# Peptides against a protein of PDB entry 4HTP: the designs that were tried, part 3

Target 1, 231 residues: chain A of PDB entry 4HTP
Amino acid sequence: SQTVASHVPFADLCSTLERIQKSKGRAEKIRHFREFLDSWRKFHDALHKNHKDVTDSFYPAMRLILPQLERERMAYGIKETMLAKLYIELLNLPRDGKDALKLLNYRTPTGTHGDAGDFAMIAYFVLKPRCLQKGSLTIQQVNDLLDSIASNNSAKRKDLIKKSLLQLITQSSALEQKWLIRMIIKDLKLGVSQQTIFSVFHNDAAELHNVTTDLEKVCRQLHDPSVGLSD

## One batch from the design tools (peptide; made by RFdiffusion4, then SolubleMPNN)

Design b1_p8_2_s4 (from b1_p8_2, 6 letters changed)
Fold by OpenDDE base, seed 2:
Structure b1_p8_2_s4 (fold): chain B 231 residues (1-231), chain A 8 residues (1-8)
Amino acid sequence: as target 1 above (231 residues)
Amino acid sequence: MLALEKML
């Protein structure tokens, strides 16, 4: 079945997240998120115009925006050190070179950027001159690959984990990879709270999530901002 | 969301 997530480029989500992060005020951050959400809802209505009983929702995007609330897929088993080693291999970086050392020693960067402890930012600057300007993945494809990683981690299939990671990396821009890393590590650093994200999505979202702890259920039941829990 | 806007 057709889903909104199968049509939305992952790049569009990453660009929105980048705008949110760069915005100083809460109101501006909220505006960027609302614009993305409204566009998603409009596309949903157009895509499903003749189908009233669809299970499609904002969930594929929401689970990437709030990755710490993920309960459907199991742990990825991926840390910054694993990603550093993978990038060194994939990009054929000299092991004693400046860029390899930046990735491995990301907690104490020697560079001019105040990015100490932010592996995703360090990776971004290494990737920027080496990656495609535009990625080709949809939000659905990103979620499928992340599902594969989690499944193969539980099965201890390291080779298949590497294969899925390579597919993510080779089809993503440096900016998309920055955000993908943050999604995997489960720290987006947006500067807005979980409660704010829920409040913008739907007035009853925080309450329903507190009771159910089911992010998909929240997105499905509260898809329409005009329909409350008591309706 | 430029891609979605073009599809609407």
Scores: peptide ipSAE 0.042, ipTM 0.775, DockQ to the pose 0.762
Fold by OpenDDE base, seed 1:
Structure b1_p8_2_s4 (fold): chain B 231 residues (1-231), chain A 8 residues (1-8)
Amino acid sequence: as target 1 above (231 residues)
Amino acid sequence: MLALEKML
């Protein structure tokens, strides 16, 4: 069946996340998230206009926005050091060069941007002059590749993990990769709480998640903001 | 404007 996630560019989610991160006030952060969510719901209604019993929901996006709540896929087995080595190889960076050393020593302040400890930001600046300006992946494709990584990590197939990572990287802009890294590491640094994200999604979302710990159920059962948990 | 809105 057709899904909203199969039509939404991953770039659109990343642009929204970037706006949220750059916004100073809670209200502005909420506005950016709400705009993305409302657009998603409108597209859902249009896509499924003649279909009443669809299982499609905001879940494909929500699991990337709240990656620490992921329960469907297993661990990726990916750390910053692995990504650093992969980027050095892929970008053919001199191992003793400034950019390679920035990636490997991402915890050490380099005095330029104050991004010490944030691997994704360091990676962004290394990638920006070297990567595509616009990515080609949908949210569905990103989730499929992440599922593949998790499955192959469980199966100890390092070659297939690398293959899926390369597909993600080669089809993504520097900005998209910044956010993808944060999704994999499970630290988005949005400056808004989980509670705020749930509250914007649906008034009963936090309660339902507290009971079920199932993000997909939350997104499906509370897809309609006008239909409550008690209804 | 999100690319998504252009698809509506």
Scores: peptide ipSAE 0.044, ipTM 0.778, DockQ to the pose 0.805
Fold by OpenDDE base, seed 4:
Structure b1_p8_2_s4 (fold): chain B 231 residues (1-231), chain A 8 residues (1-8)
Amino acid sequence: as target 1 above (231 residues)
Amino acid sequence: MLALEKML
């Protein structure tokens, strides 16, 4: 069955997240998220016009926006140091070179951008001159690859983890990889709270999540902003 | 969602 996530480019989500991050005020951040959400809902309605009983929802996007609330997939087993080593290998960076050292020592301020401690930002600047300008992955494909990583981590199949990571990396722009890294590390640094995201999604979202801790259930049951929990 | 708007 077709899902909205199978049609939405991962680049569109990343662009939205980038706009949110760059926005100075809460209202502007909310606007960007709302615009993405509204577009998603409209597309959902069009895609599923003749199918009333679909399980498709905003969940594929929401679980990437709020990755700390992920409960379906197991741990990735990926840390910044692993990613640093992977990028050094993949990009054939000299081990004693500036870029390799930036990735390995991401906690130490080495540059003028103030990105110390944010591995994803450091990676972005290393990747920007070296990666494809446009990615090709959908949100569904990203989630499928992340599922593969988690599954293979559980199975202790490091080779297959690397394979899936390489697929993510080679099909993503530097900007998309920045956000992908943040999703994997589970820290998006959007400057908006979880509560704000839920409040924009649906008035009852925070309450339902507090009770169920099930992000998919929240997205499915509260897909329509006009239909409440008590309805 | 620029791509989605084109599909609608």
Scores: peptide ipSAE 0.041, ipTM 0.774, DockQ to the pose 0.749
Fold by OpenDDE base, seed 3:
Structure b1_p8_2_s4 (fold): chain B 231 residues (1-231), chain A 8 residues (1-8)
Amino acid sequence: as target 1 above (231 residues)
Amino acid sequence: MLALEKML
């Protein structure tokens, strides 16, 4: 079955998240999120014009925007130290070199950007001169790879985890990898609350999520912003 | 116009 997520480039989500993060005011942050959401809903309506009873929803994007609310996937088993080691290997960084040490010691100030403690930002600057300028993954493909990682973590298949991570990395820009890392670590640093994201999505979203704790159900039932929970 | 709208 066709899904919106199978057509939307992961780069488009990452660009939206980057705009939200860079915006200073709450109103501008909300505007960027709303524009992405409205575009998604419009595309959904066009894609499913002749099919009213679809299960497709904003869920594939929402679970990446609010990764701390993920309940379908089990734990990835991935920490910053694992990613650091993987990048050192993949990029063939000298182990005693500046960039390798930045990744391994990401909690210590590097004296340049003030990004101490933010592994994703440190990784971004290491990756920027070394990676693709444009990624090729859709939101669906990113979710499929993340599903694979979680499943293989449960099965203790480290080789297959590495394989999926390599696919993510080799098909992503530095900017996309920054956001992917934040999704895996479950801290996007957008500067907007979960409540704000829900309120923009639908007026009843926070309430439904508080009761069900099911993000997919929230996205399906409240897909139409004009149809309330009590309707 | 977002990239998604161009795909329609």
Scores: peptide ipSAE 0.043, ipTM 0.770, DockQ to the pose 0.824

Design b1_p8_3_s1 (from b1_p8_3, 3 letters changed)
Fold by OpenDDE base, seed 5:
Structure b1_p8_3_s1 (fold): chain B 231 residues (1-231), chain A 8 residues (1-8)
Amino acid sequence: as target 1 above (231 residues)
Amino acid sequence: SSLDELLA
């Protein structure tokens, strides 16, 4: 009944994504993703050693890595400006202060980093000196909270949306929040294509996704890299 | 941190 995602720290995914983003070459980017994936599959095999016909797969991670392909949960209804205001409130930043203005005017940041238009990066630097060093959320917990946000957005329950966001934020490091923001906004800026991600995951993944447009089905049916669609 | 640590 357990899932891999219930055991994998969200921090591990974020650190992998960070390594991918920082890598300059395609090969190095692929290596980091492959290492994470291989570890996931290894853990899956160990976790489910005595269980047949499990539905557990890489899907909980894949849907965070390729958030633009998300079809199960509805829209979050969250934009950068909303997050900026939330952080200003949560961190008790002066409204006319430097950090508050950085968040609100993230499109034209001042400084040497050159992070114009990247809200997540701006947020990271504001959060880094203020947030906890180590997050406590698993990938499953992150997905559960994101599901809650989407559901409550549909139900127009802004109070509950805020509640879930606060839970995400208060249990995440600055680095984790950077990536969480990018997942919510659906732009990870990894520097690798969707095709590359699928190709590393499974040789038949791109084809199956093209036909089904179902990311969970892709992850479940092609969980074993040695078993193809025709098998 | 690595997922391999979870297997120990």
Scores: peptide ipSAE 0.029, ipTM 0.705, DockQ to the pose 0.819
Fold by OpenDDE base, seed 2:
Structure b1_p8_3_s1 (fold): chain B 231 residues (1-231), chain A 8 residues (1-8)
Amino acid sequence: as target 1 above (231 residues)
Amino acid sequence: SSLDELLA
């Protein structure tokens, strides 16, 4: 399908999220998000210049930025322990080795990076010397794979879940996997509130979401920042 | 960014 998400590398979203997380001030965090959003909207306008009434919107990105608000996709059934075991297997880490133990005991402080309790950060440092420097997935492809995981979780097809996870992992950099993990676990730790994200997206976004609880509807109806709910 | 390149 001809969507913005089919053209935008997942790496670009992850780089934006990384910049947001590293920024200390609220204003700087907002700026990074706004820049990504503005670029997305510009690309949308160019891509759909000759097409009216498209359903394409920022939704594919927004649902990854605000994964706690996901209502379309069912539960993944994935926790940190499962991911730890998967990485140990995939990376062929020695069971009693330092890296395997870090992943399995991610809640225990190791004294090195202060990342205790943050599985995604621990995974990042294990993955960094072992995986691709640049990923190849688009935002659409990431969402397709996540859809597959959720569907197969509902169907209790563990083998197919593993297959989709392997596709995600093998086609992603360490940084992309850090953020992918946080999306799956549904905790991005950006340092900005949901309200702030909505406010930057559209002045009426928070209100519409409060009424509908439908993130896709919010993104579609309020795609144009100059068109309000009452228009 | 890659996105910016797509817009150029």
Scores: peptide ipSAE 0.027, ipTM 0.707, DockQ to the pose 0.801
Fold by OpenDDE base, seed 3:
Structure b1_p8_3_s1 (fold): chain B 231 residues (1-231), chain A 8 residues (1-8)
Amino acid sequence: as target 1 above (231 residues)
Amino acid sequence: SSLDELLA
């Protein structure tokens, strides 16, 4: 069966996250998230108009927005140092060059952007002049590749992990890769709390998550904002 | 948004 995630470009999620991050006020951050969510729900209703009992939900997007709550996938086994080395290899960066050193020493201030300690931002500036302007992946495809990475990490198949990472990288813009890195490292730096995200999604979402710790159940059971836990 | 175009 078709899912909303199979139709939504990963770029659309990333652009929403970028708008949220750049917004200064809580109200504006909430507005951007709400607009994305409302569009998703509208598309869901249209896609599943003739199918009343579907398991499709906001879960594919929510698990990328709140990656620290991921429980279905095992650990990726990926750290910033691994990504740095991969980018140096893939982009054929000189080992003693400025960009390679920025990636490897991302915690040390270089004085240009003040992004010390934020590997995703360092990577973004290295990738921006070198990567595609527009990515081609859907949210479903991104999740499938992340599932592959987690599974292969558990199986200790380093070559297959690299293959999936290369597919993610080569089919993503610099902006999409910035957010993908933050999803893998599980730190989005949105400036909005987990509780706020849940409250915008559904009034009962925080409570249900506190009891079940199951993000997919939260997204399925509370898909309709007008239907509560007690209905 | 691209989503709005898909609904259209």
Scores: peptide ipSAE 0.029, ipTM 0.709, DockQ to the pose 0.834
Fold by OpenDDE base, seed 4:
Structure b1_p8_3_s1 (fold): chain B 231 residues (1-231), chain A 8 residues (1-8)
Amino acid sequence: as target 1 above (231 residues)
Amino acid sequence: SSLDELLA
């Protein structure tokens, strides 16, 4: 069955996250998230107008927004160092060059942007002038590829992990890759708390998550903001 | 947003 996630470009999520990150005030951050969520729910209603018992929910997006709460997908086994080496290889960066060193030594301040310690930002600036491809992935496709990575990590299939990573990278803009990296590393740096995200999603979301620790269940049961946990 | 376009 078709899902909302199969229709929503990953770029749309990333642009929303970017707006949230750039917003200084909590209210503005919340507004951007709410707008995305409302659009998602509206699309859901339209897509599933004739289907009352669907399992489709905001979960595909929520698990990318709150990647630290992921429980369905196993560990990726990917760290910043691995990504650095991958990008150096993929982009054919000189090993002793400025950009390669920036990626490898991302914890050390080397530039004017003050992004030391944020690998995703370092990667973004390296990728921005080099990524010519337009992002084409949907949220569903991103999740499928991430599932593949986790599965192959469990199976110790490094070659297949690399293959899936390359698919993600080659079909993503620099901005999308910035956020993808943060999702993999599980640190989005949005400047808004998990509790705030849950609060905006549904008034009972934090409570249900605290009890179940099941993000999908939270998204499905509390899909309708007007229907409470006790309803 | 492109999502809004999908709703149109």
Scores: peptide ipSAE 0.027, ipTM 0.700, DockQ to the pose 0.912

Design b1_p8_3_s2 (from b1_p8_3, 4 letters changed)
Fold by OpenDDE base, seed 1:
Structure b1_p8_3_s2 (fold): chain B 231 residues (1-231), chain A 8 residues (1-8)
Amino acid sequence: as target 1 above (231 residues)
Amino acid sequence: SSLDEMLA
């Protein structure tokens, strides 16, 4: 079936997240998220103009924005050290070189950026001069690959996990990979709370999530901001 | 945004 997520570039979500992170105030952060959400809803209405009973919703994006609330996918089994080793291999970085050591020792302060402990930021700077400027993945494709990783982790298929990770990496810009890493590690560092995200999405979203703990249900039932939970 | 461009 046609979904909004199958049309929206992953880059658009990442750009929004980057704007949110760079914004200083809560109001500005909210504005950037709202703009993305409004565009999504507008596209949904256009895509499904002649179909009222669709299950399509903001869920594909929401589960990437709030990865801590993911309940459909099992654990990825991926840590920063695994990603570091993968990048060293993929980028053919000398193991004793500066960039390899930055990735492996990401917890130790190095250089002038002050990004110690934030693997995604360290990875970004290593990737920026080496990766494609524009990624090619849609939000749906990213979710499909993440589903594959989780499934193969459960099945202990390490080779297939690596395959899906390589596909994610090779089809993503440095900025997209920064955010992808944060999604996998489940720490976006946006500077806005879960409650704020829910409040912007729908007035009843936090309440429904508190009861159901089902992010998809929240996104589907409260897709229309004008239709309340009690309606 | 790319999304806005797709709607134009």
Scores: peptide ipSAE 0.027, ipTM 0.706, DockQ to the pose 0.939
Fold by OpenDDE base, seed 5:
Structure b1_p8_3_s2 (fold): chain B 231 residues (1-231), chain A 8 residues (1-8)
Amino acid sequence: as target 1 above (231 residues)
Amino acid sequence: SSLDEMLA
């Protein structure tokens, strides 16, 4: 059985998140999220037209958009310093070079961008001239790799963690990696609240999540925006 | 690419 997430490029989610972040007004931010969500639901309906009782939902995307609400996978055990070192190694950056130092000292203001303290943004600018233009991962593949990282962190298998990280990195554009980093660190900086995300998803989503604290259940039960909790 | 394009 196929899922929507197995078809949706991770790049599409990242592009949406980028648009949301760049938007100044709440209304515009909401519009971009709604457009992505609506497209997802339409694709779901088409994909599952002849199938009843599917468990497929927006959950694979929602858990990346609201990573602080993740409860299914365990901790990644990844911090900015680890990623910095990984990138320095992977990109073969001189340890005392400008770009390596930017990654390691991401909290210090460098240049005119004002990106101090935002590791993902610092990484983006280092990666942009060095990475592939288009990624190849689907949302499902990203989640699978993140699951692997979390599982291997629990098992203390650092080698396998690195393997999965390398797969993520080598198959992602600089923009995709910026957002992937923010998902791992669990800070997307979208400029919209959790409540807003839930309200756009479904009128009853915030309430159901408050009761269940189960993001998958919220996405599954409230998949149809026209069907409420009381229905 | 967009999800809408994938529906075509």
Scores: peptide ipSAE 0.026, ipTM 0.687, DockQ to the pose 0.844
Fold by OpenDDE base, seed 4:
Structure b1_p8_3_s2 (fold): chain B 231 residues (1-231), chain A 8 residues (1-8)
Amino acid sequence: as target 1 above (231 residues)
Amino acid sequence: SSLDEMLA
C-alpha cells in the first residue's frame, strides 16, 4: 500500500530541518515543524480518504527527526571517520589536501565557519561545490536504504553497506547529505528538545513514548491530534 | 513545499 513517505521528497524534510536549525526562537522552530506536520497529516487524509484502517503514520519522518529513539532498525556501525574516508574516496580528494584534512580532523577548528566538532557541517561545505546532482529520494527510499545499511552491518557485509551509502550519497544534494549524516550519527542539532517535538506532534506523545518506548506506536495511536490516548 | 503543491 502507498504511504505518505513514498510521496514526500526527502528534500522537503531536509529543508524543514534546515529552517528549524536556522530559526533563533523556539516559536519559529515550532512553527516550521508544525507546518511540515500539518502538511503531512493533510496529505495522509487525502491519500487514505477511502481507507480507514491504515497503519501509515508520521513514523517514517519521526524516526529521522528523532533518530536517537530508533528501536526497529539496528545500529548502522557508521561513524564520522568512516564517512570521512568514504567521501575522500568518492570525491577523489587529495589525501593531504585541505578538504580531506577537514573531514578527518573535523574536531579541530580549521575554518571560518566555527563548525568544529560538527562533521555534518564540515561535510556540507566540502560537498556543496562538488555535489551537482539534484536530490531525488523520497523519505521512504531513504528509510529503505538505511534499513539496508543496518541489516548489512548486522551481517558484517561491508561491501553492501558501502553500496547503500553510495546510493544515498549519489541521489542526494549537499544539504540532504548534511542532514542524512546527522540522522546516521543521531545528532540533528535542531536546537529544539525531544519533548518539544513530541508536544507539537501530540499532547500525549511524550507520555505514550515514556511508557512504550515505541516511536511507531506513538505515531500511529496519536496520528490525530484531536484524539487523546484515553479516547 | 512540494507537499502543498501535491495537495493543490
Scores: peptide ipSAE 0.027, ipTM 0.697, DockQ to the pose 0.950
Fold by OpenDDE base, seed 2:
Structure b1_p8_3_s2 (fold): chain B 231 residues (1-231), chain A 8 residues (1-8)
Amino acid sequence: as target 1 above (231 residues)
Amino acid sequence: SSLDEMLA
């Protein structure tokens, strides 16, 4: 299916999220999100220029930016400890080595980076010298793999969960994996509220979400920032 | 961004 998400590299979303996180002021954070959103909408208009009544929307990106609001995809069943063990295996890290211990004991301060309790940051530094410099996944492909993980978790197919995780990991940079981990754990630490994200997306987004609790509906109905709920 | 490049 022709979707914007099938054309947008996951790396572009991650770079935007990284800029947002590094920005100190609210206004600067908002600017980075707005720029990504505007580019998405422009691409949507170009892609669907001759097609009316498309269901394509910002939803594939929004559900990764606000993973706590995910209601379509079931639970992943993935925790930091599982990811730590997976990385140790995949990267062939010595069990008693510094990097393996950092991943397993991510809650304990090591005194170097102040990243205690932030598994994604610890993973980033372990991955940076060991993985691809640039990933190859689109936003759609990431969502497809996450769907697979959730489905297989429900079916208790651990081997297939591992397979999908390996595909994500092997096709992603360290930075992309940092953000992917945060999406899976459902804590992005952007420094902006859900309300702010909705407000930038559309003036009526927060209200519609409060009523429907349906993130896809919010993204579809309020795709055009100039068209309100009452229109 | 690659997205912007595709639109240019």
Scores: peptide ipSAE 0.026, ipTM 0.693, DockQ to the pose 0.947

Design b1_p8_3_s3 (from b1_p8_3, 4 letters changed)
Fold by OpenDDE base, seed 4:
Order: sequence, then structure tokens, then C-alpha cells
Structure b1_p8_3_s3 (fold): chain B 231 residues (1-231), chain A 8 residues (1-8)
Amino acid sequence: as target 1 above (231 residues)
Amino acid sequence: SSLDKLLA
């Protein structure tokens, strides 16, 4: 069955996250998230107008927004160092060059943007002038590829992990890759708390998550903001 | 947003 996630470009989520990150005030951050969520719910209603018992929900997006709460997908086994090496290889960066060293020594201040310790930002600036491809992935496709990575990590299939990573990278813009990296590393740096995200999603979301620790269940049961947990 | 376009 068709899902909302199969129609929503990953770029749309990333642009929303970017707006949230750039917003200084909590209210503005909330507004951007709310707008995305409302659009998602509207699309859901339209897509599933004739289907009352669908399991489709905001979960595909929520698990990318709150990646630290992921429980369905196993560990990726990917760290910044691995990504650095991958990018150096993929982009054919000189090993002793400025950009390669920036990626490998991302924790050291470079004096350029003040992004020391944020690998995704370092990667973004390396990728921006080099990524010519337009992002083409949907949220569903991104999740499918991430599932593949986790599965192959569990199976110790490093070659297949690399294959899936390459698919993600080659079909994503620099901005999308910035956020993808943060999703994999599980640190989005949005400047808004998990509790705030849940609060905007549904008034009972935090409570239900605290009890179940099941993000999908939270998204399904509390899909309608007007229907409470006790309803 | 592109999502808004999908709703149109």
C-alpha cells in the first residue's frame, strides 16, 4: 500500500530541518515543524480518503527526526571516521589535502565556520561545491536504504553497507547529506528538545512514548491530534 | 513546500 513517506521527498524534510536549525526562537522552530507535520497529515487524509484502517503514520519521518529513539532498526555501525574515509575515497580527495584533513580532524577548530566537532557541517562544506546532483530520494527510500545498512551491519557485510551508503550519497544533495549524516550519527542539533517535538506532534505523545518506548505506536495511535490516548 | 504541491 502507498504511504505518505513514499511521496514526500527527503529534500522536503531536510529543508524543514534546516529552517528549524536556523531559527533562533523556540516559537519559530515549532512553527516550521508544525507546518511540515500539518502538511503531512493533510496529505495522509487525502491519500487514504477511502481507507479507514491504514497503518500509515508520521513514523517514517519521526524516526528520522528523533533517530536516538529508533528501536526497530539495529545499529548502523557507522561513525564519523568511517564516513570521512568514505568521502575521501568517493570524492577522490587528496589524502594530505585541506578537505580530507578537515573531515578526518573534524574535532579540531579550522577557524572557518566554527563548526568544530560537528562532522555533518564539515562534510556539508566539503560536499557543497562538489555535489552537482539533485536529490531524488523519498523519505521511504531513505528509510529503506537505512534499513539495508543496519541489516548488513548485523550480518557483517561491509561491502553491502558501502553500496547502500553510496546510493544514499549519490542521490542526495549536500544539504540532504548533512542531515542524513546527523540522522545516522543520531545528533540533529535542531535546538529543540525531544519533549517539544512530541508536544507539537500530540499532547499525549511524550506520555505514550515513556510507557511504550515505541515510536511507531506513538505515531499511529496519536495520528489525529484531536483524539487523545484515553479516547 | 513541495508537499503543498502534492496537495494541490
Scores: peptide ipSAE 0.036, ipTM 0.745, DockQ to the pose 0.794; fails the geometry check
Fold by OpenDDE base, seed 1:
Structure b1_p8_3_s3 (fold): chain B 231 residues (1-231), chain A 8 residues (1-8)
Amino acid sequence: as target 1 above (231 residues)
Amino acid sequence: SSLDKLLA
């Protein structure tokens, strides 16, 4: 079936997240998220103009924005050390070189950026001069690949996990990979609370999530901001 | 927004 997520570039979500992170105030952060959400809803209405009973919703994006609330996918089984080793291999970095050591020792302060402990930021700077400027993945494709990783982790298929990771990496810009890493590690560092995200999405979203703990249900039932939970 | 371009 047609979904908004199948049309939205992953880059668009990442750009929004980057704007949110760079914004200083809560109001500005909210504005950036709201703009993305409103555009999503507008596209949804256009895409499904002649179909009222669709299950399509903001869920594909929401589960990437709030990865800590993911309940459909099982664990990825991926840590920073695994990603570091993968990048060293993929980028053919000398193991004793500066960039390889930055990735492996990401917890130790190095350089002037002060990004110690944030693997995604360290990876970004290593990737920026080496990766494609523009990614090619849609939000749906990213979710499909993440589903594959989780499934194969459960099945202990390490080779297939690597395959899906390589596909994600090779089809993503440095900025997209920064955010993808944070999604996998489940720490976006947006500076906006879960409650704020829900409040912007729908007035009843936090309440419904508290009861159901089902992010998809929240996104589907409260897709229309004008239709409340009690309506 | 970038998404708005998809509607154009």
Scores: peptide ipSAE 0.038, ipTM 0.754, DockQ to the pose 0.742
Fold by OpenDDE base, seed 5:
Structure b1_p8_3_s3 (fold): chain B 231 residues (1-231), chain A 8 residues (1-8)
Amino acid sequence: as target 1 above (231 residues)
Amino acid sequence: SSLDKLLA
């Protein structure tokens, strides 16, 4: 009844994504993703050693890595401006202060980082000196909270959206929040294509996704890299 | 990897 995602810290995914982003070459980027994936599969095998016909798969992670392919949960209804305002409130930043203005004017930041247009990076630097060092959320918990946000957005329950966002934020490090923001905005900036991600996951993944457009199905049916679509 | 630690 347990899932791999219920055991994997969200921080582990974020650190992997960070390594991928910082890597210059395609091969190195692929290596980092493969290492995470291999570890996931190994853990899956160990966790489900005595259980047959499990539906557990890499899907909980994959849907965060390829958020633009998300089809199960509805839209979050969250934009950068909303997050900026939330952070200003949560961190009690002066509205006319430097950090508040950085968040609100993230498209034209001042400084040497050159992070223009990347709200997540701007947020990271504001959060870094203010947030906890280690997050406490698992991948499953993150997905549960994101599901809640999407559901409540559909229901127009802004109060509950804020509640879930606050839970995400207060239990996440600055680095985790950087990536969480990118997942919500659906732009990870990894520097690798969707095709590359699928190819590393399974040789038949791109084909199956092209036909089904169902990311969960892809992850479930092609969980074993040695078992092909035609098998 | 960090995940490998979960297997121990």
Scores: peptide ipSAE 0.036, ipTM 0.747, DockQ to the pose 0.742
Fold by OpenDDE base, seed 3:
Structure b1_p8_3_s3 (fold): chain B 231 residues (1-231), chain A 8 residues (1-8)
Amino acid sequence: as target 1 above (231 residues)
Amino acid sequence: SSLDKLLA
């Protein structure tokens, strides 16, 4: 069966996250998230108009927005150092060059942007002049590749992990890769709390998550904002 | 939004 995630470009999620991050006020951050969510729900209703009992939900997006709450996938086994080495290899960066050193020493201030300690931002500036302007992946495809990475990490198949990472990288813009890195490292730096995200999604979402710790159940059971836990 | 175009 078709899912909303199979139709939504990963770029659309990343653009929303970028708007949230750049917004200064809580109200504006909430507005951007709400707009994305409302569009998702509208598309869901249209896509599943003739199917009343579907398991499709906001979960594919929510698990990328709140990656620290991921429980379905096992650990990726990916750290900033691994990504740095991969980018140096893939982009054929000189080992003693400025960009390679920035990636490897991302915690040390270089004085240009003040992004010390934020590997995703360092990577973004290295990738921006070198990567595609527009990515081609859907949210479903991104999740499928992340599932592959987690599974292969558990199986200790380093070659297959690299293959999936290369597919993610080569089909993503610099901006999309910035957010993908943050999803993998599980730190989005949105400036809005987990509780706020849940409250915007559904009034009962925080409570249900506190009891079940199951993000998919939260998204599925509380898909309709007008239907509560007690209904 | 890109999503709005898909609904269209």
Scores: peptide ipSAE 0.035, ipTM 0.738, DockQ to the pose 0.815

